Peptides against a protein of PDB entry 8RAJ. Designs and how they scored, part 29

Target 1, 54 residues: chain A of PDB entry 8RAJ
Amino acid sequence: LPAENEDPDKAVVDLHRSPPKTKDPDLTPSGIIAKVKAGDMTQETARELLLAMR

## One batch from the design tools (peptide; made by RFdiffusion4, then SolubleMPNN)

Design b2_p17_2_s2 (from b2_p17_2, 6 letters changed)
Fold by OpenDDE base, seed 2:
Structure b2_p17_2_s2 (fold): chain B 54 residues (1-54), chain A 17 residues (1-17)
Amino acid sequence: as target 1 above (54 residues)
Amino acid sequence: ERSAAAEEALEELDSMP
């Protein structure tokens, strides 16, 4: 099976495609904040993700 | 654990310009 090289730089967390897995470092509260600071995530999307983890 | 960390991260997010 070709490993779909999901470009790690394009992990747009689609809230509709995958529930936040507890083991994805990109979907930790700190990982979300890091993506916002990097410009890889909007504050709005980050807020929605963090509220869903609450 | 994640809920408390999410609350802290929301406070940090609210502090961003």
Scores: peptide ipSAE 0.630, ipTM 0.919, DockQ to the pose 0.618
Fold by OpenDDE base, seed 4:
Structure b2_p17_2_s2 (fold): chain B 54 residues (1-54), chain A 17 residues (1-17)
Amino acid sequence: as target 1 above (54 residues)
Amino acid sequence: ERSAAAEEALEELDSMP
């Protein structure tokens, strides 16, 4: 079975890239908070994302 | 607006340990 090397680079939300016009529920304020609560996102990264949406 | 939801989420984030 090929181990799909899920390239960890795809999980880096590039803050310098225009926020994807994707209605990705994961990039909503609530989705960001859910990721922090799950341990999938740091509080620092969440703070920067939320400040950019303000 | 996404801004208001981001403000509420920042308040929730500041309340996290």
Scores: peptide ipSAE 0.631, ipTM 0.920, DockQ to the pose 0.659
Fold by OpenDDE base, seed 3:
Structure b2_p17_2_s2 (fold): chain B 54 residues (1-54), chain A 17 residues (1-17)
Amino acid sequence: as target 1 above (54 residues)
Amino acid sequence: ERSAAAEEALEELDSMP
């Protein structure tokens, strides 16, 4: 069976790991909203992330 | 700045269907 390339690029952002102070565009408020609009993030997960940045 | 941008993004999120 061909090894299904589990794309290792699904970095499950461990919500319990202190968000690295990296300017990760994916963890900016605008990047979070963009992921929700793309269907790549739930509104609930986005809300939790944004509340932690407040 | 990041806190204010997070607050604006929460308002946008609450406006989504």
Scores: peptide ipSAE 0.630, ipTM 0.919, DockQ to the pose 0.656
Fold by OpenDDE base, seed 5:
Structure b2_p17_2_s2 (fold): chain B 54 residues (1-54), chain A 17 residues (1-17)
Amino acid sequence: as target 1 above (54 residues)
Amino acid sequence: ERSAAAEEALEELDSMP
């Protein structure tokens, strides 16, 4: 049985990586807020991401 | 613009407990 190494694509949100020009819903302002509300992102990380998008 | 949506999201974030 091939162990699906689900490499958790922990999108290491590299704050230094230019946000991909792709409409990644995960990198939209609304997607960031949704992750914070879900408990999947800290308010601090969300703040840094949103400030970089301003 | 993504900037305006980011500002609105920052205001929402600052309103979170």
Scores: peptide ipSAE 0.631, ipTM 0.920, DockQ to the pose 0.661

Design b2_p17_2_s3 (from b2_p17_2, 5 letters changed)
Fold by OpenDDE base, seed 3:
Structure b2_p17_2_s3 (fold): chain B 54 residues (1-54), chain A 17 residues (1-17)
Amino acid sequence: as target 1 above (54 residues)
Amino acid sequence: RRAAEAERALEELDAMP
């Protein structure tokens, strides 16, 4: 069965391509913490994003 | 301020198990 059900719209936040200046509500400090609590983001990725916003 | 919110979020992240 082709693995054609990984929705490519799981926004792989390319930390190298997308400057954290996006007003994306999902990339607010609160949105990042919410994604970690939901299991949709690793604590490591969250730490890198938050450090770039400091 | 986004930086001060990020700092508080880092403290919350470090308190997660």
Scores: peptide ipSAE 0.639, ipTM 0.925, DockQ to the pose 0.672
Fold by OpenDDE base, seed 5:
Structure b2_p17_2_s3 (fold): chain B 54 residues (1-54), chain A 17 residues (1-17)
Amino acid sequence: as target 1 above (54 residues)
Amino acid sequence: RRAAEAERALEELDAMP
């Protein structure tokens, strides 16, 4: 039986939540841009996240 | 490192239509 790895529930990056200390590859600058290009994140949300990482 | 990667990503984001 192929274990359907249920993609871990689309963690809506709540900007008000302290960035998890987790090395979530999804919260790297490159991962943020990849999500915007995929349509999984708005440009506005991406801008706010990237500014907070600067 | 992360700040410079974020700056480059902001430039890429500003270049998006």
Scores: peptide ipSAE 0.639, ipTM 0.925, DockQ to the pose 0.604
Fold by OpenDDE base, seed 4:
Structure b2_p17_2_s3 (fold): chain B 54 residues (1-54), chain A 17 residues (1-17)
Amino acid sequence: as target 1 above (54 residues)
Amino acid sequence: RRAAEAERALEELDAMP
């Protein structure tokens, strides 16, 4: 079986890649409340997430 | 501050039926 030469150069995680400013609107307090209102999140899960954000 | 937004969201959550 030919050894798959995994090019080690593809593992250069560019540390200067600014983390995508995923303002995941979904992880904001308002986004959590919007998911609960939409039925996409339970009130219990929303409470736990919000308690961890304070 | 996200903490104050989270507190307000907890108050809104507690007001949900």
Scores: peptide ipSAE 0.661, ipTM 0.928, DockQ to the pose 0.680
Fold by OpenDDE base, seed 2:
Structure b2_p17_2_s3 (fold): chain B 54 residues (1-54), chain A 17 residues (1-17)
Amino acid sequence: as target 1 above (54 residues)
Amino acid sequence: RRAAEAERALEELDAMP
């Protein structure tokens, strides 16, 4: 069985890459509120995340 | 933009039961 040479250089998270402006809809202010309304996030966790975005 | 959206979201969060 050929060992798949996973190139270790593809796993280097560039620490100098500005954190991708999370276009993650789940990490927008509206996405956070949507998760709270869905019961997928506590109000306290949502408050902490939103305060950090202010 | 996100800071002002976060502020409105905090106001919405504070209005939740």
Scores: peptide ipSAE 0.656, ipTM 0.927, DockQ to the pose 0.644

Design b2_p17_2_s4 (from b2_p17_2, 6 letters changed)
Fold by OpenDDE base, seed 2:
Structure b2_p17_2_s4 (fold): chain B 54 residues (1-54), chain A 17 residues (1-17)
Amino acid sequence: as target 1 above (54 residues)
Amino acid sequence: SRAEAARRALEELDAMP
């Protein structure tokens, strides 16, 4: 069985990278809140991302 | 706008325990 080395680092949005002009639904304000509710993102990280989008 | 959605999301985040 191939070990699914899903590199967890690919999901870490580098906050020092220019605020993602992401068409990625996971990086919309609603997508960020959904990740927090799912336990996939901390409230602190979500706050920083959302502040950068304001 | 995305900025308005971000402001609303911050208000929702501030209401989370």
Scores: peptide ipSAE 0.664, ipTM 0.936, DockQ to the pose 0.651
Fold by OpenDDE base, seed 4:
Structure b2_p17_2_s4 (fold): chain B 54 residues (1-54), chain A 17 residues (1-17)
Amino acid sequence: as target 1 above (54 residues)
Amino acid sequence: SRAEAARRALEELDAMP
């Protein structure tokens, strides 16, 4: 059976890649906070993302 | 602006337990 390499394309938000001008609601300040509240993002990762957006 | 929203979100993040 071919091992489905479910490489979950975890969009590694490359913090060094210019945030894509994607209207991705998940990459808005409010979307980041929502992910932290949902337990889908660490506070540390959220802090780094938000610091880059200020 | 996005930058203002980010600053406010940082303040909210700092208030999280």
Scores: peptide ipSAE 0.664, ipTM 0.936, DockQ to the pose 0.681
Fold by OpenDDE base, seed 5:
Structure b2_p17_2_s4 (fold): chain B 54 residues (1-54), chain A 17 residues (1-17)
Amino acid sequence: as target 1 above (54 residues)
Amino acid sequence: SRAEAARRALEELDAMP
């Protein structure tokens, strides 16, 4: 059985790349805050992402 | 707007311990 190469290019959200206009709920301001509250994102990373959206 | 939501989220982030 060919092992599906799940390319684990978990999209490293390149914080320096133009914020993807993706309707990804994970990249909404509210989604970012939810991740911080869940412990899934640092406050520092959240700050950088939110500043780029301002 | 997304920018307004981002500003509000920054205020919420600054209020976190």
Scores: peptide ipSAE 0.665, ipTM 0.936, DockQ to the pose 0.639
Fold by OpenDDE base, seed 3:
Structure b2_p17_2_s4 (fold): chain B 54 residues (1-54), chain A 17 residues (1-17)
Amino acid sequence: as target 1 above (54 residues)
Amino acid sequence: SRAEAARRALEELDAMP
């Protein structure tokens, strides 16, 4: 069975790296909440990201 | 500001089940 190449491009967002001032819409406060509502992010991870942005 | 938006998003997150 070919090992499904775990797509290495899931960039583990290293939460300990100072979030670049990423104009990434997915890393806006509203984008984070949208990911949680979609089930694509845990509430815990969202909390940590938002706490770093306040 | 981004910080104000983050505070409001935290309040919304705290209201989630």
Scores: peptide ipSAE 0.664, ipTM 0.936, DockQ to the pose 0.682

Design b2_p17_3_s2 (from b2_p17_3, 5 letters changed)
Fold by OpenDDE base, seed 5:
Structure b2_p17_3_s2 (fold): chain B 54 residues (1-54), chain A 17 residues (1-17)
Amino acid sequence: as target 1 above (54 residues)
Amino acid sequence: RKAEEAEEALRILDSMP
């Protein structure tokens, strides 16, 4: 039986959480754009994250 | 590097419908 590793950590990018240590590849500018394109992040949330990285 | 990448990403984001 393939263990469905449902990795249930949908990391809800809580913008109010201290910016996670920039080692998360999912929080690179390219990773943010990829999430928006995938529908996993809103354009608004992406804008706020990208502005905070500038 | 990150600031430049973020600025490019913002331009991409602004180009999305």
Scores: peptide ipSAE 0.651, ipTM 0.928, DockQ to the pose 0.613
Fold by OpenDDE base, seed 4:
Structure b2_p17_3_s2 (fold): chain B 54 residues (1-54), chain A 17 residues (1-17)
Amino acid sequence: as target 1 above (54 residues)
Amino acid sequence: RKAEEAEEALRILDSMP
């Protein structure tokens, strides 16, 4: 059986991976409202997200 | 608090056409 060459280089955990900016500004109440105004989010989806933040 | 900001955002959302 051919050994699948698992390229060992795919396991390079980039230690310089900036911590995920846990403040996705797009998931703030203001960011949600901005997406609705831009037409990138429905009012219904925005309502559900905002209710879940209460 | 995020909850208070969410309640304000809901009021804004309800004011949108």
Scores: peptide ipSAE 0.664, ipTM 0.930, DockQ to the pose 0.714
Fold by OpenDDE base, seed 3:
Structure b2_p17_3_s2 (fold): chain B 54 residues (1-54), chain A 17 residues (1-17)
Amino acid sequence: as target 1 above (54 residues)
Amino acid sequence: RKAEEAEEALRILDSMP
């Protein structure tokens, strides 16, 4: 019996869906803390950014 | 709200090793 090659359903990426204007998650207080925890930002740089948001 | 969230994040940052 020939194995039916199920063509993988081409996920039609709707190119017209504007990505949600997520405010740069990198500029939220929580995003800054997440970057420090990941090692992607120094505590000093994080402190300066957070102080500028006060 | 952003200033309060930043102040809480500073307290979290100061608690990190």
Scores: peptide ipSAE 0.664, ipTM 0.930, DockQ to the pose 0.639
Fold by OpenDDE base, seed 2:
Structure b2_p17_3_s2 (fold): chain B 54 residues (1-54), chain A 17 residues (1-17)
Amino acid sequence: as target 1 above (54 residues)
Amino acid sequence: RKAEEAEEALRILDSMP
């Protein structure tokens, strides 16, 4: 049985990688714009949300 | 940073048809 040398260096989850800021991508300015482009949000609702982030 | 990103997104939104 070939011991698949799982290179132990590939399992080093860089614990110092700042947790991906799970900024809900849907609640970022870019995520809001993406939803409008997808037809999942109205321009008016997007405007209100973006104004509240200022 | 969020306020600046929101201002840019508002400019993008106002440019949409």
Scores: peptide ipSAE 0.663, ipTM 0.929, DockQ to the pose 0.604

Design b2_p17_3_s3 (from b2_p17_3 with E1S E8R A14D K15R)
Fold by OpenDDE base, seed 3:
Structure b2_p17_3_s3 (fold): chain B 54 residues (1-54), chain A 17 residues (1-17)
Amino acid sequence: as target 1 above (54 residues)
Amino acid sequence: SKAEEAERALEELDRMP
């Protein structure tokens, strides 16, 4: 049976590893909201990221 | 500004179920 290669590149946004680089399109306010809508980010994590951008 | 966009995104987030 082929082992399903669980793609290890699920970029777990480790909130502790790096300050949100302002240049990451995935860390724009709109990009954050898009990730929440896709189920790729929790509302709590999104709230924390957005609050840090104010 | 990015801060104004973040505030609008927080308001959108508060409307999500």
Scores: peptide ipSAE 0.660, ipTM 0.932, DockQ to the pose 0.689
Fold by OpenDDE base, seed 5:
Order: C-alpha cells, then sequence, then structure tokens
Structure b2_p17_3_s3 (fold): chain B 54 residues (1-54), chain A 17 residues (1-17)
C-alpha cells in the first residue's frame, strides 16, 4: 500500500505547545475519542483500546 | 461504568467518517 504522503507541512507540531503534561490521562473512552478527533490516534487503535475496556 | 462508556465511544467511533 503506498504510504500516503501526509503533507509534512500540516505536521507543524507547534513546538511551543507545552507537551501536554503526560498525566497519562487514564485512557478513558472519552480521552481515546478526543485523541482520534485530534489526529493523535488512528480509528483502528482506538477501536482496539475501547474493545479491551468492554 | 467504564465498559458502558467504552460502548458509547465505539458507537461514536462508528459515526466518524
Amino acid sequence: as target 1 above (54 residues)
Amino acid sequence: SKAEEAERALEELDRMP
């Protein structure tokens, strides 16, 4: 499968975004969904994590 | 329950394009 070149220009990780205090936010279902919406987690990984919480 | 919240989150995930 060709790796879709996600435009590296959109990965301007604002280096000034204070690393979210890794309080490992207890991977709550809501926290997982928030990560997917932010693009920080794939839908597939989110599905696996949520299924393991059931 | 965390399990009930996970099921609701799975349902939200299935609605994502």
Scores: peptide ipSAE 0.664, ipTM 0.932, DockQ to the pose 0.624
Fold by OpenDDE base, seed 4:
Structure b2_p17_3_s3 (fold): chain B 54 residues (1-54), chain A 17 residues (1-17)
Amino acid sequence: as target 1 above (54 residues)
Amino acid sequence: SKAEEAERALEELDRMP
């Protein structure tokens, strides 16, 4: 069975450790919402990211 | 603008269970 190599580069958008690269397509408002819907981001982290974009 | 998109996304987030 191919081990799904979960890419360890799940860029944990840690607001405290890595400033959001404003050019990361995954850090668009829509990309943030998509990650929350996928379960890849908490609602709290998403809120903080979105508030910082305002 | 990105700020207006962020506001709309915050409103969507507030509607999530």
Scores: peptide ipSAE 0.655, ipTM 0.932, DockQ to the pose 0.620
Fold by OpenDDE base, seed 2:
Structure b2_p17_3_s3 (fold): chain B 54 residues (1-54), chain A 17 residues (1-17)
Amino acid sequence: as target 1 above (54 residues)
Amino acid sequence: SKAEEAERALEELDRMP
């Protein structure tokens, strides 16, 4: 099976670049609730994430 | 605030079946 060499140079996240404040819509309270409603997240995991945002 | 949004989201979550 040919190991597809995923080019490691595309994964150089510049650690010195302040992560863009990409409000990852998926990590907002509304995004978490949307994932639960979609079945992509458990209610338990959503609860833990939301509690950590308080 | 994000904290107030999280509190409202917890209340919504607690209402989910």
Scores: peptide ipSAE 0.672, ipTM 0.933, DockQ to the pose 0.717

Design b2_p17_3_s4 (from b2_p17_3, 5 letters changed)
Fold by OpenDDE base, seed 4:
Structure b2_p17_3_s4 (fold): chain B 54 residues (1-54), chain A 17 residues (1-17)
Amino acid sequence: as target 1 above (54 residues)
Amino acid sequence: SKAAEAEKALEELDKLP
């Protein structure tokens, strides 16, 4: 079977792809605490994530 | 460091209701 040359042009570099916010603020210690305060994360999940960062 | 920030965040987490 011919290897379908995946057309390298199908890597539509979405020039409008916002530069990956290299700091997902949601994965920072402060972002985790902010999610807990907002009710978007449990304290238990936050604790596990923070312990993994220590 | 990220570890020091995480430790401080754990202390803040323990103060949340």
Scores: peptide ipSAE 0.660, ipTM 0.928, DockQ to the pose 0.659
Fold by OpenDDE base, seed 2:
Structure b2_p17_3_s4 (fold): chain B 54 residues (1-54), chain A 17 residues (1-17)
Amino acid sequence: as target 1 above (54 residues)
Amino acid sequence: SKAAEAEKALEELDKLP
């Protein structure tokens, strides 16, 4: 049986590492508008996301 | 605030084609 090279260096995502508060620039109000302008998001989806941020 | 930025972004969104 081929030994599945389980790379032991799969960085154990430290469960105690607070999920990076990735200010996901893509989920900021400005990032949402940028996605709409790029054609990567619909105006409807952008509206729903922005309304939920108020 | 994120809420104030969201409100401004809604106003910008309404100006998009």
Scores: peptide ipSAE 0.660, ipTM 0.928, DockQ to the pose 0.682
Fold by OpenDDE base, seed 3:
Structure b2_p17_3_s4 (fold): chain B 54 residues (1-54), chain A 17 residues (1-17)
Amino acid sequence: as target 1 above (54 residues)
Amino acid sequence: SKAAEAEKALEELDKLP
């Protein structure tokens, strides 16, 4: 059986990693909301990211 | 403004189930 290596490299946005380039569409306010709606980000993580952008 | 977009996104986030 091919081991589907589900690489759990779901990019855990390490909040301690260098702030991702402000040009990442996935880290725009709208991109963050889209990830939450998709189930790819928690509301808590989204809140922290959005608060840091204020 | 990115800050104004973030504020609006926080309001949208609070409306998500």
Scores: peptide ipSAE 0.648, ipTM 0.926, DockQ to the pose 0.674
Fold by OpenDDE base, seed 5:
Structure b2_p17_3_s4 (fold): chain B 54 residues (1-54), chain A 17 residues (1-17)
Amino acid sequence: as target 1 above (54 residues)
Amino acid sequence: SKAAEAEKALEELDKLP
């Protein structure tokens, strides 16, 4: 049985990781809000990321 | 701009429960 170990690539939003040079939709303001709404990101982490983009 | 989108997203974030 192929164990689909789809480890969900937990996009560990490491605030200390340089934003990937790729337009990661997860690093757009809209993508951040979408993650918070999905429960995949805390409101606090989202606030810090958005403030850093301002 | 990305900054303007971020500001709008902050306003949306503050409206989330």
Scores: peptide ipSAE 0.648, ipTM 0.927, DockQ to the pose 0.624

Design b2_p17_4_s1 (from b2_p17_4 with E2P E6A A15E)
Fold by OpenDDE base, seed 1:
Structure b2_p17_4_s1 (fold): chain B 54 residues (1-54), chain A 17 residues (1-17)
Amino acid sequence: as target 1 above (54 residues)
Amino acid sequence: SPEAEAALEELDEMEAE
C-alpha cells in the first residue's frame, strides 16, 4: 500500500489523538480559530475540537 | 473551557457568513 505521504507540515488534527498537550499553540481555542480563518481547518473539525475542550 | 466557549461563538459567527 502506498504510504500516504502525510505532509508532516499539515498538522493533521486527529480528534482521536491524545488530548492536545496544552503546549501546542496550534491546538488552543485561538489557534483552532486561526486555522479555520486560514483555510487550514474545516469548521466541522474546529467545532468538534472546541466542544471537547469546553 | 471559557476560551473554548468564546471560540465556539466566533465559529458560529463564521458559519453565518
Scores: peptide ipSAE 0.631, ipTM 0.914, DockQ to the pose 0.755; fails the geometry check
Fold by OpenDDE base, seed 3:
Structure b2_p17_4_s1 (fold): chain B 54 residues (1-54), chain A 17 residues (1-17)
Amino acid sequence: as target 1 above (54 residues)
Amino acid sequence: SPEAEAALEELDEMEAE
């Protein structure tokens, strides 16, 4: 069985990296809220990201 | 941004539930 080792480390958005002007729908305010609702992001991480975008 | 401010308000509502 291929162990799909989904490296959980690839989901760590480095908050110290200047947010790329990437129109990544997953890094928009609405995309962040959608991840929290899905359980894919903590409320704390979402708050930090949104505060940096304010 | 106004979009980030609205999302912070939604996040505060989710924390209060």
Scores: peptide ipSAE 0.634, ipTM 0.914, DockQ to the pose 0.740
Fold by OpenDDE base, seed 4:
Structure b2_p17_4_s1 (fold): chain B 54 residues (1-54), chain A 17 residues (1-17)
Amino acid sequence: as target 1 above (54 residues)
Amino acid sequence: SPEAEAALEELDEMEAE
């Protein structure tokens, strides 16, 4: 079975890309905090995202 | 956003642990 190398680069939310108008629950303030708590996002990246949403 | 401000406060608490 080919190991699907999930390219970790696809998880980088490009801050210069207009946030997709998709109601992506993962890009809500609560979804961002949930990712940090899970270890799936750094606190630094979360801070930058949340500051842009303030 | 007030939801983003509240999440920033929670993040600040997590950074202080």
Scores: peptide ipSAE 0.634, ipTM 0.915, DockQ to the pose 0.765; fails the geometry check
Fold by OpenDDE base, seed 2:
Structure b2_p17_4_s1 (fold): chain B 54 residues (1-54), chain A 17 residues (1-17)
Amino acid sequence: as target 1 above (54 residues)
Amino acid sequence: SPEAEAALEELDEMEAE
């Protein structure tokens, strides 16, 4: 199976996508904070995602 | 989620810097 190289830069978290039941480390609360610290996500977007996961 | 609440607290700390 071609491992789709999901370009880590293209994990545009669609806020309209159902809250990720994701084992995706990039969409865990810790993964969201890591993206903010890396400059790959705004604090505003991170806040909205985390509030939806609360 | 308790992990989401802890991450919101960390985010609030980052906004205060």
Scores: peptide ipSAE 0.632, ipTM 0.914, DockQ to the pose 0.691; fails the geometry check

Design b2_p17_4_s2 (from b2_p17_4 with E2A E6R M14L A15E)
Fold by OpenDDE base, seed 1:
Structure b2_p17_4_s2 (fold): chain B 54 residues (1-54), chain A 17 residues (1-17)
Amino acid sequence: as target 1 above (54 residues)
Amino acid sequence: SAEAERALEELDELEAE
């Protein structure tokens, strides 16, 4: 089976795929806000993630 | 999480710009 090259540069935070491991700096509340400010994440996706982390 | 709550407040500020 070809290893799906998960392109590490497109960590699409799939809200349906496993709770964000607290060890990924990009999935911390501050990391989520940084992605929104960079234009790498929508405000809607960020809101859903942050609500799940509340 | 209290950290997530603060980030939601910051997100609301960004949505208002």
Scores: peptide ipSAE 0.640, ipTM 0.915, DockQ to the pose 0.692; fails the geometry check
Fold by OpenDDE base, seed 5:
Structure b2_p17_4_s2 (fold): chain B 54 residues (1-54), chain A 17 residues (1-17)
Amino acid sequence: as target 1 above (54 residues)
Amino acid sequence: SAEAERALEELDELEAE
């Protein structure tokens, strides 16, 4: 039986947590825009994250 | 970050569509 790797990467990005210094490709500026384009992130949440990374 | 600034510009373009 193929193990369904449930990707645990529904990391609810808690906006109040300092962005971990993790090289998470999902939290790069380009990764944030990719999530917005995919419909996986709201434009508002993306804007707040990007402003904090400026 | 200059990379975050470019991403904000791209986000503003997506909001204008």
Scores: peptide ipSAE 0.640, ipTM 0.915, DockQ to the pose 0.675; fails the geometry check
Fold by OpenDDE base, seed 2:
Structure b2_p17_4_s2 (fold): chain B 54 residues (1-54), chain A 17 residues (1-17)
Amino acid sequence: as target 1 above (54 residues)
Amino acid sequence: SAEAERALEELDELEAE
């Protein structure tokens, strides 16, 4: 099985980038909440991202 | 986004735990 090299650099959401209309499941509102629940994102970072997407 | 607003509400619930 190919090790999913989750390149940790792909998880760096540049908050200065206009929130892309991303089809990336990890950057959807639901994906952000899932990362918080998993401990992979802070609540503060999630809040900032979600506010920018509102 | 209405989806982002719902996610903010869920985040507020998680912050209260």
Scores: peptide ipSAE 0.635, ipTM 0.915, DockQ to the pose 0.707; fails the geometry check
Fold by OpenDDE base, seed 4:
Order: C-alpha cells, then sequence, then structure tokens
Structure b2_p17_4_s2 (fold): chain B 54 residues (1-54), chain A 17 residues (1-17)
C-alpha cells in the first residue's frame, strides 16, 4: 500500500499571510474550534487565527 | 467577523475547563 506521505508542510497556516480567503472548511471559525477540540491545533494558534478573521 | 467573535468566546470557554 503506498503510504500517502501527507506532506506536513501543507498544513502550516502562515499566520503572517493575509488570512486565507480559502473556503477550506478546516479554516472556518467552526473548523478551527473543531481542530482545537480534536487536539490538532493549539489554543494559542487558534486565537491568533480567529483574531485575524475578526 | 461575527463568526470569528463567537468562536473566540467558545475558545475562552475551552481555556476555562
Amino acid sequence: as target 1 above (54 residues)
Amino acid sequence: SAEAERALEELDELEAE
């Protein structure tokens, strides 16, 4: 089975880049909170992202 | 965004648990 090398570098949200207007459901306010609850995002990173989206 | 403001409130609740 080919190990899908999930390239970990593609998930790095550059906080200094304009908040991605990406319709990525994982970068919506609700998607950010879901990642925090899952342990896939720190509360600090989530706070910075949400403040930039305010 | 009003959605981001509500998510910040939910994040503050998660920090208090």
Scores: peptide ipSAE 0.640, ipTM 0.915, DockQ to the pose 0.686; fails the geometry check

